# Peptides against a protein of PDB entry 6UG1: the designs that were tried, part 80

Target 1, 304 residues: chain A of PDB entry 6UG1
Amino acid sequence: SNEERKRRKYFHMLYLVCLMVHGFIRNEWINSKRLSRKLSNLVPEKVFELLHPQKDEELPLRSTRKLLDGLKKCMELWQKHWKITKKYDNVGLYMRTWKEIEMSANNKRKFKTLKRSDFLRAVSKGHGDPDISVQGFVAMLRACNVNARLIMSCQPPDFTNMKIDTSLNGNNAYKDMVKYPIFWCEVWDKFSKKWITVDPVNLKTIEQVRLHSKLAPKGVACCERNMLRYVIAYDRKYGCRDVTRRYAQWMNSKVRKRRITKDDFGEKWFRKVITALHHRKRTKIDDYEDQYFFQRDESEGIPD
Target 2, 301 residues: chain A of PDB entry 6UG1 as posed
Amino acid sequence: SNEERKRRKYFHMLYLVCLMVHGFIRNEWINSKRLSRKLSNLVPEKVFELLHPQKDEELPLRSTRKLLDGLKKCMELWQKHWKITKKYDNEGLYMRTWKEIEMSANNKRKFKTLKRSDFLRAVSKGHGDPDISVQGFVAMLRACNVNARLIMSCQPPDFTNMKIDTSLNAYKDMVKYPIFWCEVWDKFSKKWITVDPVNLKTIEQVRLHSKLAPKGVACCERNMLRYVIAYDRKYGCRDVTRRYAQWMNSKVRKRRITKDDFGEKWFRKVITALHHRKRTKIDDYEDQYFFRRDESEGIPD

## One batch from the design tools (peptide; made by RFdiffusion4, then SolubleMPNN)

Design b2_p15_7_s3 (from b2_p15_7, 7 letters changed)
Fold by OpenDDE base, seed 2:
Structure b2_p15_7_s3 (fold): chain B 304 residues (1-304), chain A 15 residues (1-15)
Amino acid sequence: as target 1 above (304 residues)
Amino acid sequence: SLEEELQKLLEEFRK
């Protein structure tokens, strides 16, 4: 019905706000000065120097290569620190079906929220789910004065799916769900004027995304609980930016149709949500990023 | 409006 369409749109919007606020709160927690002091000790001076290369005036690409090598070594150091990767409780922050939402509304299950103190202890000990691990990795890079962003792929329920029963097949559901991350890292490369994508936990990859990322979910089974729609970047200065364009090859043709921003009302609303979570002034880094997104929109073209 | 309600909710989550 039209009413059910409106209801699903409303729940999508509410759920998206809750997810974006969750990302914001986790981004504040990883800025803990106490955690920063502990995590900086994990990075040897030689690795710190690779993270902060001098500008090579002859070949600026050499400086980017040093940064990439430093980031690789940081991923290796992080793997040594991280002792226990816990499975997600249920589906974690992956996308729920409408049936699961309806069933959860009837079940007054108090979701045990992780407290800030428990989070900081989990990161410090190297014990937690993959999201806590990624968030801790971003904290370690920030402790080394790297301009690292926390990236969150927000998975609100699909308001474009009007099916009543969206039961997912059980057996491989968890493996397919966790094949691609929900949280990852971006690092600013001051030499190339680009963001470097880092997945330290799931795919253990570093990318300079041009047209597509390995972190973008592929295949029907993986996309059931992880649809690339809202990739939100949280920086160390409490900036909040939509970076979906980086990871979406088909932003205009496919991704936009599944976003609240498909219409003018949804675009205006979503801009207000972003503005609300964006607590810093614009920088030249934002100008370079917006220019890159513009070029990506032009290169994709208008969908036929 | 739905927008005003969601904005109010967002403000409640910031406190």
Scores: peptide ipSAE 0.025, ipTM 0.683, DockQ to the pose 0.104; fails the geometry check
Fold by OpenDDE base, seed 4:
Structure b2_p15_7_s3 (fold): chain B 304 residues (1-304), chain A 15 residues (1-15)
Amino acid sequence: as target 1 above (304 residues)
Amino acid sequence: SLEEELQKLLEEFRK
């Protein structure tokens, strides 16, 4: 019905806001001074120097290569720190079906919300789910004065799916769900004027994204619980930015149709949500990023 | 507060 379409759109928006606020709160928690002091001790001086290379005026690419090597070594150090990777409780922050949502509304399960103290202890001990691990990695880079962003791929229920029963066909294995991450890191490369993508936990990869990322879900089974629609970046200064364009090859033709921003009302609403979560002034880094997104939009074109 | 701003954003959609 038209009513069910409106209900699903509303619930999608509510769920999206809750996810974006969750990302904001986790981004605040990883700025903990106590955690920062502890995590800085994991990074030896030689690796710190690689994270902060001098500008090579002859070949700026040499400075980028040092930064990339420093980030690789940080991933290795992080793997040594992390002792226990817990499985997600149920589906974690991956996408739920409409049926699962309806069933969960009836179950007053006391969701034990992870407290800030428990999160900081988990990161400090190296015991937690993959999301906690990624968030802790971002905290370690920030402890080394690296301009690292927490990235969250928000997975609200698909309001474009109008099927009554949205149960997943078959036991989509936990393995297919977790094949691609929900959280990752971006690091600012001041030499190339680009964000470097870092997945320290899932794919254990570093990318300089041009047109597509390895972190973008591929295949039907993986996309059932992980649809690239809302990739939100949270920086160390409490900036909040939509960076979906970086990771979406087909933003205009495919991704936009599955976003609330498909119409003018949804675009204006989503901009208000971003603005409410964006607690810093604009910088030249934002200008370079917006220029990159503009060039990506022009190169994709408008679908006929 | 952030909560009040978010609540207003949700109410704008209920209209």
Scores: peptide ipSAE 0.029, ipTM 0.736, DockQ to the pose 0.916
Fold by OpenDDE base, seed 1:
Structure b2_p15_7_s3 (fold): chain B 304 residues (1-304), chain A 15 residues (1-15)
Amino acid sequence: as target 1 above (304 residues)
Amino acid sequence: SLEEELQKLLEEFRK
């Protein structure tokens, strides 16, 4: 019905706000001074120097290469620190079906909310789920004075899916779900004026995204619980930005149709949500990023 | 507060 369509749209929006607030809170927690002091000790001086290369005036690419090598070594150090990767409770923050939401509403399950103290302990010990691990990695880079931001792929229920029963019958549902991350890192390269994508936990990869990312879910089974729609960046200064354009190859043709921003009302609302979570002044880094997004939009063109 | 702003954003869609 039209009423059920409105209900699902509203619930999607509510769920999206809750996810974006969760990302904001986790981004605040990883700025903990106590955690920063502990995590800085994991990074040797030689690796710190690679993270902060001098500007090579002859070949700026040499400075970028040093930064990339430093980030690679940080990923290796992080893997040594991380002792136990827990499985997600149920589906974690991956996308739920409408049936799962309805069943969960009927079952007054007390969600065990992880407290800040428990999070800081988990990161310090290297014991937690993959999301906690990624968030801890971002904290380690920030402890080394790297301009690292937390990236969250928000997975609200699909309001465009009007099927009543959306039960996922897959035996490998968990493996397919966790094939791609929902949290990762970006690092600012001051030499190339670009964000570097870092997945320290799942794919264990570093990339300089041009047209496509390795982190973008591919295949039907993976996309059932991980649909790239809302990739939100949280920086160390409490900035909040929509960076979906970086990771979406087909933003205009495919991704936009699955977002609340498909219409003017949804666009205006989503801008208000971003504004509410954006607690810093604009910087030249934002200008370079917006220029990159503009070029990516022009290069995709208008879908025929 | 952030909570009050988020609540206002949610109320805009209950209408």
Scores: peptide ipSAE 0.029, ipTM 0.737, DockQ to the pose 0.824
Fold by OpenDDE base, seed 5:
Structure b2_p15_7_s3 (fold): chain B 304 residues (1-304), chain A 15 residues (1-15)
Amino acid sequence: as target 1 above (304 residues)
Amino acid sequence: SLEEELQKLLEEFRK
């Protein structure tokens, strides 16, 4: 019905806001001074120097290569720190079906809310789910004075799915779900004027995204619980930015149709949510990023 | 505050 379409759209909006605020709160917890002091000790001086290379005036690319090597070594150090990767409770922050939401609303399941103290302890011990691990990795880079962002791929229920039964079929649902991350890192390269993508936990990869990312879910089974729609960046100064354009090859043709921003009302609403979570002034880094997104929109063209 | 309203919403989704 038209009513059910409206209900699913509104529930999607509410769920999206809750996810984006969760990312904001986790980003604040990452900035813990106590955690920063502990995590800085994991990075030896030689790796710290690679993270902060001098500008090579002859070839700026040499400075970028040093930064990339430093980030690779940080990823290796993080793997040594992290002792226990826990499975997600249920589906974690991956996308729920409409049926699962309806069943969960009827079952007053006391979700165990992770407290800030428990999070900081989990990161410090190296014991937790993959999301806690990625968040801790961002904290380690920030402890080394690296301009690292927490990235969150927000997975609200699909309001474009109007099926009554949205049950997922198949025994491999968890393996396909966790194939691609929900959280990752971006690091600012001051030499190339670009964000470097770092997945320290899942794919264990570092990339400079041009047209497509390795972190973008591929295949029907992987996309059932992980749809690339809302990739939100949280920086060390409490900036909040939509960076979906970086990771979406087909933003205009495919991704936009599954976003609340497909219409003018949704675009205006989503901008209000971003603005409410953005607690810093604009910088030249934002100008370079917006220029990159503009060039990506022009290069994709208008969808047929 | 927006944070309190959003936290309340998050708590409602966690109930």
Scores: peptide ipSAE 0.027, ipTM 0.723, DockQ to the pose 0.106

Design b2_p15_7_s4 (from b2_p15_7, 4 letters changed)
Fold by OpenDDE base, seed 5:
Structure b2_p15_7_s4 (fold): chain B 304 residues (1-304), chain A 15 residues (1-15)
Amino acid sequence: as target 1 above (304 residues)
Amino acid sequence: SLEEELEKLLEEFKE
């Protein structure tokens, strides 16, 4: 019905706000001074120097290569620190079906929310789910004065799916779900004026995204619980930015149709949500990023 | 607060 369409759209919006606020809170928690002091001790001086290379005036690319090597070594150090990767409880922050939502509303299951103290302990011990591990990795880079962002791919229920039964069939649902991450890191390269993408936990990869990301879910089974729609960046100064354009090859033709921002009302609302979560002034880094997004929009063209 | 701003944003959708 038209009513069910409105209800699903509203619930999608509410769920999206809750996810974006969750990302904001986790971004505050990883700025803990106590955690920072502990995590900085994991990084040897030689690796710290690679994270902060001098500018090569002859070839700025040499400085970028040092930074990339430093980030690779940080990823290796993080793997040594992290002792236990727990499975997600149920589906974690991956996308739920409408049926799962309806069934969960009837079940007064007290979700035990992870307290800040428990999170900080989990990161410090190297025990937790992949999301806690990524968040801790961002905290370690920030402890080394690296301009690292926490990235969250928000997975609200698909309001474009009007099927009554949205049950997912299949024993491999968990493996397909966790094939691609929900949380990752971005690091600012001051030499190339670009964000470097870092997945320290899942794919264990560093990339400089041009047109395609390795982190973008591929295949029907992987996209059932992980749809690339809302990739939100949280920086060390409590900035909040939509960075979906970086990771979406087909933003205009495919991704936009599954976002609340498909219409003018949804675009205006989503801008209000971003603005409410954006607690810093604009910088030249934002100008370079917006220029990159503009060039990506022009290069995709208008969808046929 | 951030919570109050978000609640206002959610109330704009109940209309």
Scores: peptide ipSAE 0.023, ipTM 0.685, DockQ to the pose 0.816
Fold by OpenDDE base, seed 3:
Structure b2_p15_7_s4 (fold): chain B 304 residues (1-304), chain A 15 residues (1-15)
Amino acid sequence: as target 1 above (304 residues)
Amino acid sequence: SLEEELEKLLEEFKE
């Protein structure tokens, strides 16, 4: 019905705000001075020097290579620190079906919300789910004075899916779900004037995204619970930015149709949400990023 | 509407 379409749109908007606020709160928690002091001790001086290379005036690419090598070593150090990767409770922050949402409304499961103290202890000991692990990795890089962002792929229920029965049948459903991350890291390269993408946990990859990312979900089974639609970046100064354009190969032709921003009302509303979560002034880094997004929009073209 | 309620909640979050 038209009423059910409206209900699903509104519930998608509410769920998206809750996810974006969750990302904001986790970004605040990883700025903990107590956690920073503990995590800085995981990074030896030689790795710290690689994270902060001098500018090579002859070949700036040499400085970028040192930074990439430093980030690779930080990923290896993080794997040594992390002792226990817990499975998600149910589906974690992956996308729920409409049926699962309706069934969960009837079952008041008292989920124990993870408190700030429990999160800081989990990161410090190296025990938790993959999301806590990624968030802790961002905290370690920030403890080393690296300009690292927490990235969150927000997974609200698909308001464009009007099917009643979306039962996900299959023993491999969890394996396909966790194949691609929900949280990852970006690091500012001051030499190339670009963000470097780092997945320290799932794919264990470092990439400089040009046209597409390895972190973008591929295949029907993986996309059932992980649809790339809202990739939000949280920086160390409480900046909030939509960075979906970086990871979406087909932003205009495919991704936009699955976003609330498909119409002018949804675009204005989503800008209000981003503005509410963006607590810093604009910087020259934002100018370079916006220029990159513009070039990516021109290169994709208008969908035929 | 729920849209108007979400807009109000977003205004309260800016304050």
Scores: peptide ipSAE 0.022, ipTM 0.625, DockQ to the pose 0.108
Fold by OpenDDE base, seed 2:
Structure b2_p15_7_s4 (fold): chain B 304 residues (1-304), chain A 15 residues (1-15)
Amino acid sequence: as target 1 above (304 residues)
Amino acid sequence: SLEEELEKLLEEFKE
């Protein structure tokens, strides 16, 4: 019905806000000064120097290469620190079906919310789910004075899916679900004026995204619980930015149709949400990023 | 409306 369509749209909006607030809170927790002091000790001086290369005036690319090598070594150090990767409880922050939502509304399951103290202990010990591990990696880079963002791919239920029963097949569903991350890292390259994408936990990859990312879900089974729609960046200064354009090859033709921002009302509403979570002034880094997104929109063109 | 509730929730998160 039109009523069910409206209900699903509003529930999607509410769920998206809750996810974005969760990302904001986790971004605050990883700014812990106590955690920062512990995690900085994991990075030896030689790796710290690679993270902070001098500007090569002859070949700026050499400075970017040093930064990339430093980030690679940080991923290796992080793997040594991280002792236990826990499975997600149920589906974690991956996308739920409408049926799962309806069933969960009937079952008042007390979700044990992880407290800040428990999170900080988990990161410090190297024991937790993949999301906690990525968040801890961002904290380690921030402890080394790297301009690292926490990236969250928000997975609200698909309001464009009007099917009543969206039951997913059980056993292979977890492997396909976790094939691509929900959380990752971005690092500012001051030499190339670009964000470097870092997945330290899942794909264990570093990339400079041009047209597409390795972190973008591919294949039907992987996209059932992980649709690239809302990739939100949280920086160390409590900035909040929509960076979906970086990771979406087909933003205009495919991704926009599955976002609340497909209409003017949803665009205005989503801007209010971003503005509410954006607690810093604009910087030249935001100008370079917006210019890159503009060029990506022009290069994709208007969908026919 | 649920929109007004979401706006109020968003205002509570601006504080």
Scores: peptide ipSAE 0.022, ipTM 0.620, DockQ to the pose 0.107
Fold by OpenDDE base, seed 4:
Structure b2_p15_7_s4 (fold): chain B 304 residues (1-304), chain A 15 residues (1-15)
Amino acid sequence: as target 1 above (304 residues)
Amino acid sequence: SLEEELEKLLEEFKE
């Protein structure tokens, strides 16, 4: 019905806001001074120097290569720190079906919300789910004065899916779900004027995304619970930015149709949500990023 | 508060 379409759109928006606020709160928690002091001790001086290379005036690419090597070594150090990767409780922050949402509303299960103290302890011990591990990795890079962003792929229920029963079948669902991450890192490369993508936990990869990312879900089964629609970046200064364009090859033709921003009302609303979560002034880094997104929009073209 | 701003953003959609 038209009413069910409105209800699903509203619930999608509510759920999206809750996810974006969750990302904001986790981004605040990883700025903990106590955690920062502990995590900085995991990074030896030689690796710190690679994270902060001098500018090579002849070949800026040499400086970028040092930064990439430093980030690779940080991933290796992080793997040594992390002792226990817990499975997600149910589906974690992956996309729920409409049926699962309706069933969960009836279940008064007291979801034990992870407290800040428990999060900091989990990161400090190296015990937690993959999201906690990624968030801790971002905290370690920030402890080394690296301009690292927490990236969150927000997975609200699909308001474009009007099927009554959206139950997902069978045993491989968890493996397919966790094949691609929900959280990752971006690091600012001041030499190339680009964000470097870092997945320290899931794919264990470093990328300089041009047109395509390995972190973008591929295949039907993987896309059932991980649909690339809202990739939100949280920086160390409490900036909040939509970076979906970096990871979406087909932003205009495919991704936009599955976003609330498909219409002018949804675009204005979503801009207000971003603005409410964006607690810093604009910087020249944002100008370079917006220029990159503009060039990506022009290169994709308008879908016919 | 951030919560109040977000609640207002959700109310704007109910209208």
Scores: peptide ipSAE 0.022, ipTM 0.681, DockQ to the pose 0.918

Design b2_p15_8_s1 (from b2_p15_8, 5 letters changed)
Fold by OpenDDE base, seed 3:
Structure b2_p15_8_s1 (fold): chain B 304 residues (1-304), chain A 15 residues (1-15)
Amino acid sequence: as target 1 above (304 residues)
Amino acid sequence: SELEELEKFLEELLS
């Protein structure tokens, strides 16, 4: 019905805000000075020097290569630190079906919310789910004075899916769900003037995204619980930015149709949510990023 | 509309 379409759109918007606020809170928690002091001790001086290379005036690419090597070594150090990767309770922050949401509303199950103290302890011990692990990795890089962002792929229920039953039957459903991450890291390369994408936990990859990312979900089964629609970046200065354009190959033709920003009302509303979560002044880094997004929009063209 | 009500509610929460 038209009413059910409105209800699903409303619930999608509410759920999206809750996810974006969750990302903001986790980004604040990883700025903990106490955690920073502990995590800086995981990084040897030689690795710290690789994270902060001198500018090579002859070939700036040599400086980028040192940074990439430093980030690779940080991923290896992080794997040694992280002792226990817990499975998600249920589906974690992956996308729920409409049926699962309706069934959950009837279930009085009190979920124990993870407190800030419990989070900081989990990161410090290396015990937690993959999201806590990624968030801790971002905290370690920030402890080493690296300009690292927390990235969150927000998975609100699909308001464009009007099917009643989308029961995901199958023993492999969890494996397909966790094939691609929900949280990852970006690191600013001051030499190339680009963000470097780092997945320290899931795919254990570093990439310089040009047209496509390895972190973008592919295949029907993986996309059922992980649709690339709202990739939000949280920086160390409490900046909040939509970076979906980096990871979406087909932003205009495919992704936009599944976002609240498909119409002018949704665009204005979503811009207000981003503005409310953005607590810093604009920088030259934002100018380089916006220029990159513009070039990506021109290169994709108008959808046929 | 319910969407406009949600927008107002979010404006109030974010103000």
Scores: peptide ipSAE 0.026, ipTM 0.684, DockQ to the pose 0.414
Fold by OpenDDE base, seed 2:
Structure b2_p15_8_s1 (fold): chain B 304 residues (1-304), chain A 15 residues (1-15)
Amino acid sequence: as target 1 above (304 residues)
Amino acid sequence: SELEELEKFLEELLS
């Protein structure tokens, strides 16, 4: 019905806000000074120097290479620190079906929300789910004075899916679900004036995204619980930015149709949510990023 | 209410 369409749209909006607030809170937790002091000790001086290369005036690419090598070594150090990767409870922050939502609403399950103290202990010990591990990795880079962002791919239920039953097949579902991350890292490259994408946990990859990312879900089974629609960046200064354009090859033709921002009302609403979570002034880094997004929009063209 | 069910469900997901 039209009512069910409205209900699903509003539910999607509320769910999206809660996910974005969760990302904001986790971004605050990883700014813990106590955690920072502990995690900085994981990075030896030689790796710290690679993270902070001098500008090569002859070939700026050499400085970018040093940074990339430093990030690779940090990823290796992080693997040594991380002792236990827990499975997600159920589906974690991956996308639920409408049926799962309805069933969960009927089941008064008591959930034990992870407290800040428990999170800090988990990161500190190297015990937790992949999301906690990524968040801890961002904390380690921030502890080394790296301009690292926490990236969250927000997975609200698909309000464009009007099917009643969207039951997913159980056993292979977890492997396909976790094939692509929900959380990752971005690092500012001051030499190339670009964000470097780092997945320290799932794909264990570093990339400079041009047209497409390795982190963008591919295949039907992976996209059932991980649909790239809202990729939100949280920086060390409590900035909040929509960076979906980086990771979406087909933002205008495909991704926009599945976002609340497909209409003017949704765009204005989503802009208000971003603004409410954005606690810093604009910087030249934001100008370079917006210019890159503009160029990506022009290069994609207007969808037919 | 549907909102309270949603809040509980969101608390579930945010856990």
Scores: peptide ipSAE 0.025, ipTM 0.696, DockQ to the pose 0.107
Fold by OpenDDE base, seed 5:
Structure b2_p15_8_s1 (fold): chain B 304 residues (1-304), chain A 15 residues (1-15)
Amino acid sequence: as target 1 above (304 residues)
Amino acid sequence: SELEELEKFLEELLS
């Protein structure tokens, strides 16, 4: 019905706000001074120097290469620190079906909130789910004074899916779900004036995204619980930015149709949510990023 | 706090 379409759109909006607030809270927790002191001790001086290379005046690319090598070594150090990667309880923060949401609303399950103290203990011990591991990796880079962002791919239910039963076939569902991450890291390269993408846990990759990312879900089965629609960046100064354009090859033709921002009302609403979560002044880094997004929009063109 | 209420709501929603 038209009413069910409105209900699903509203529920998607509410769910999206909750996910974005969760990302904000986790971004505050990883700024813990107590955690920072512990995690800085994991990084040897030689690796710290690679994270903070001098500017090569002749070839700035040499400085970027040192930073990339430092980040690679940080990923290796993080793998040594992390002892146990737990499976997600159920589907974690991956996308639920409408049927799963309806069934959960009827089941008053006492979910155990992960308290801030439990999170800090999990990161410090190297014991938790992949999301906690990524968040801890961002905390380690921040402890080394690296300008690292926490990235969250928000997975609200698909309001464009009007099917009543959206049950997923159970076989391989978890393996396909976790093939691509929900959380990752970005690091500012002050030499190239670009964000470097880092997945320290899932794909264990570092990339400089040009047209597409390795972290963008591909294939029907992987996209069932991980649709790239809302990639939100949380920085160390409590900035909040939509960085979906970096990871979406087909933002205008495909991704926009699955976002609340497909219409003017949804765009204005989503800008208000971003603004409410953005607790810092604009910087020259934001100008370089917006220029990159503009160039990506121009290069994609208008969808036919 | 509004954040704790939203976190609780998220947990109820993600339950």
Scores: peptide ipSAE 0.029, ipTM 0.719, DockQ to the pose 0.083
Fold by OpenDDE base, seed 4:
Structure b2_p15_8_s1 (fold): chain B 304 residues (1-304), chain A 15 residues (1-15)
Amino acid sequence: as target 1 above (304 residues)
Amino acid sequence: SELEELEKFLEELLS
């Protein structure tokens, strides 16, 4: 019905805000001074120096290479620190079906919300789910004074899916779900004026995204619980930015149709949400990023 | 607090 379409749209909006707030709170928690002091000790001086290369005036790319090598070594150090990767409870923050949402509303299950103290302990011990691990990695980089962002791929239920039964086939569902991350890291490269993408946990990859990311879900089964629609960046200064354009090859043709921002009302609403979560002044980094997004939009063109 | 501002914002978005 038209009513069910409206209900799903509003529920998607609510769920999206809750996810974005969750990302904001986790971004605050990883700024913990107590955690920072512990995690800085994991990074040897030689690795710290690679994270902070001098500018090579002849070839700025040499400085970028040193930073990339430093980030690679940080991933290796993080892998040594992280002892226990827990499975997600159910689907974690991956996309739920409408049926799962309806069924969960009836279940008065006391969800034990992870407290800040429990999170900090989990990161410090190296015990937790993949999301906690990624968040801890961002905390380690921030402890080394690296301009690292927490990236969250928000997975609200698909309001464009009007099927009544949205049940997923069970057997490989978890493996397909976790094939791609929903949390990762970005690091600012001051030499190239670009964000470097880092997945320290899942794919264990570092990339400089040009046209597409390795982190973008591919294949029907992987996209059932992980649709690239809302990739939100949380920086160390409590900035909040939509960075979906970086990771979406087909932003205009495919991704936009699955976003609340497909219409002017949704765009204005989503802009209000971003603005409310954005607690810092604009910087030249934002200008370079917006210029990159503009060039990517022009290069994609308007879909026919 | 930032949390209270966020709660108010959530209330405003849900209204």
Scores: peptide ipSAE 0.025, ipTM 0.701, DockQ to the pose 0.103

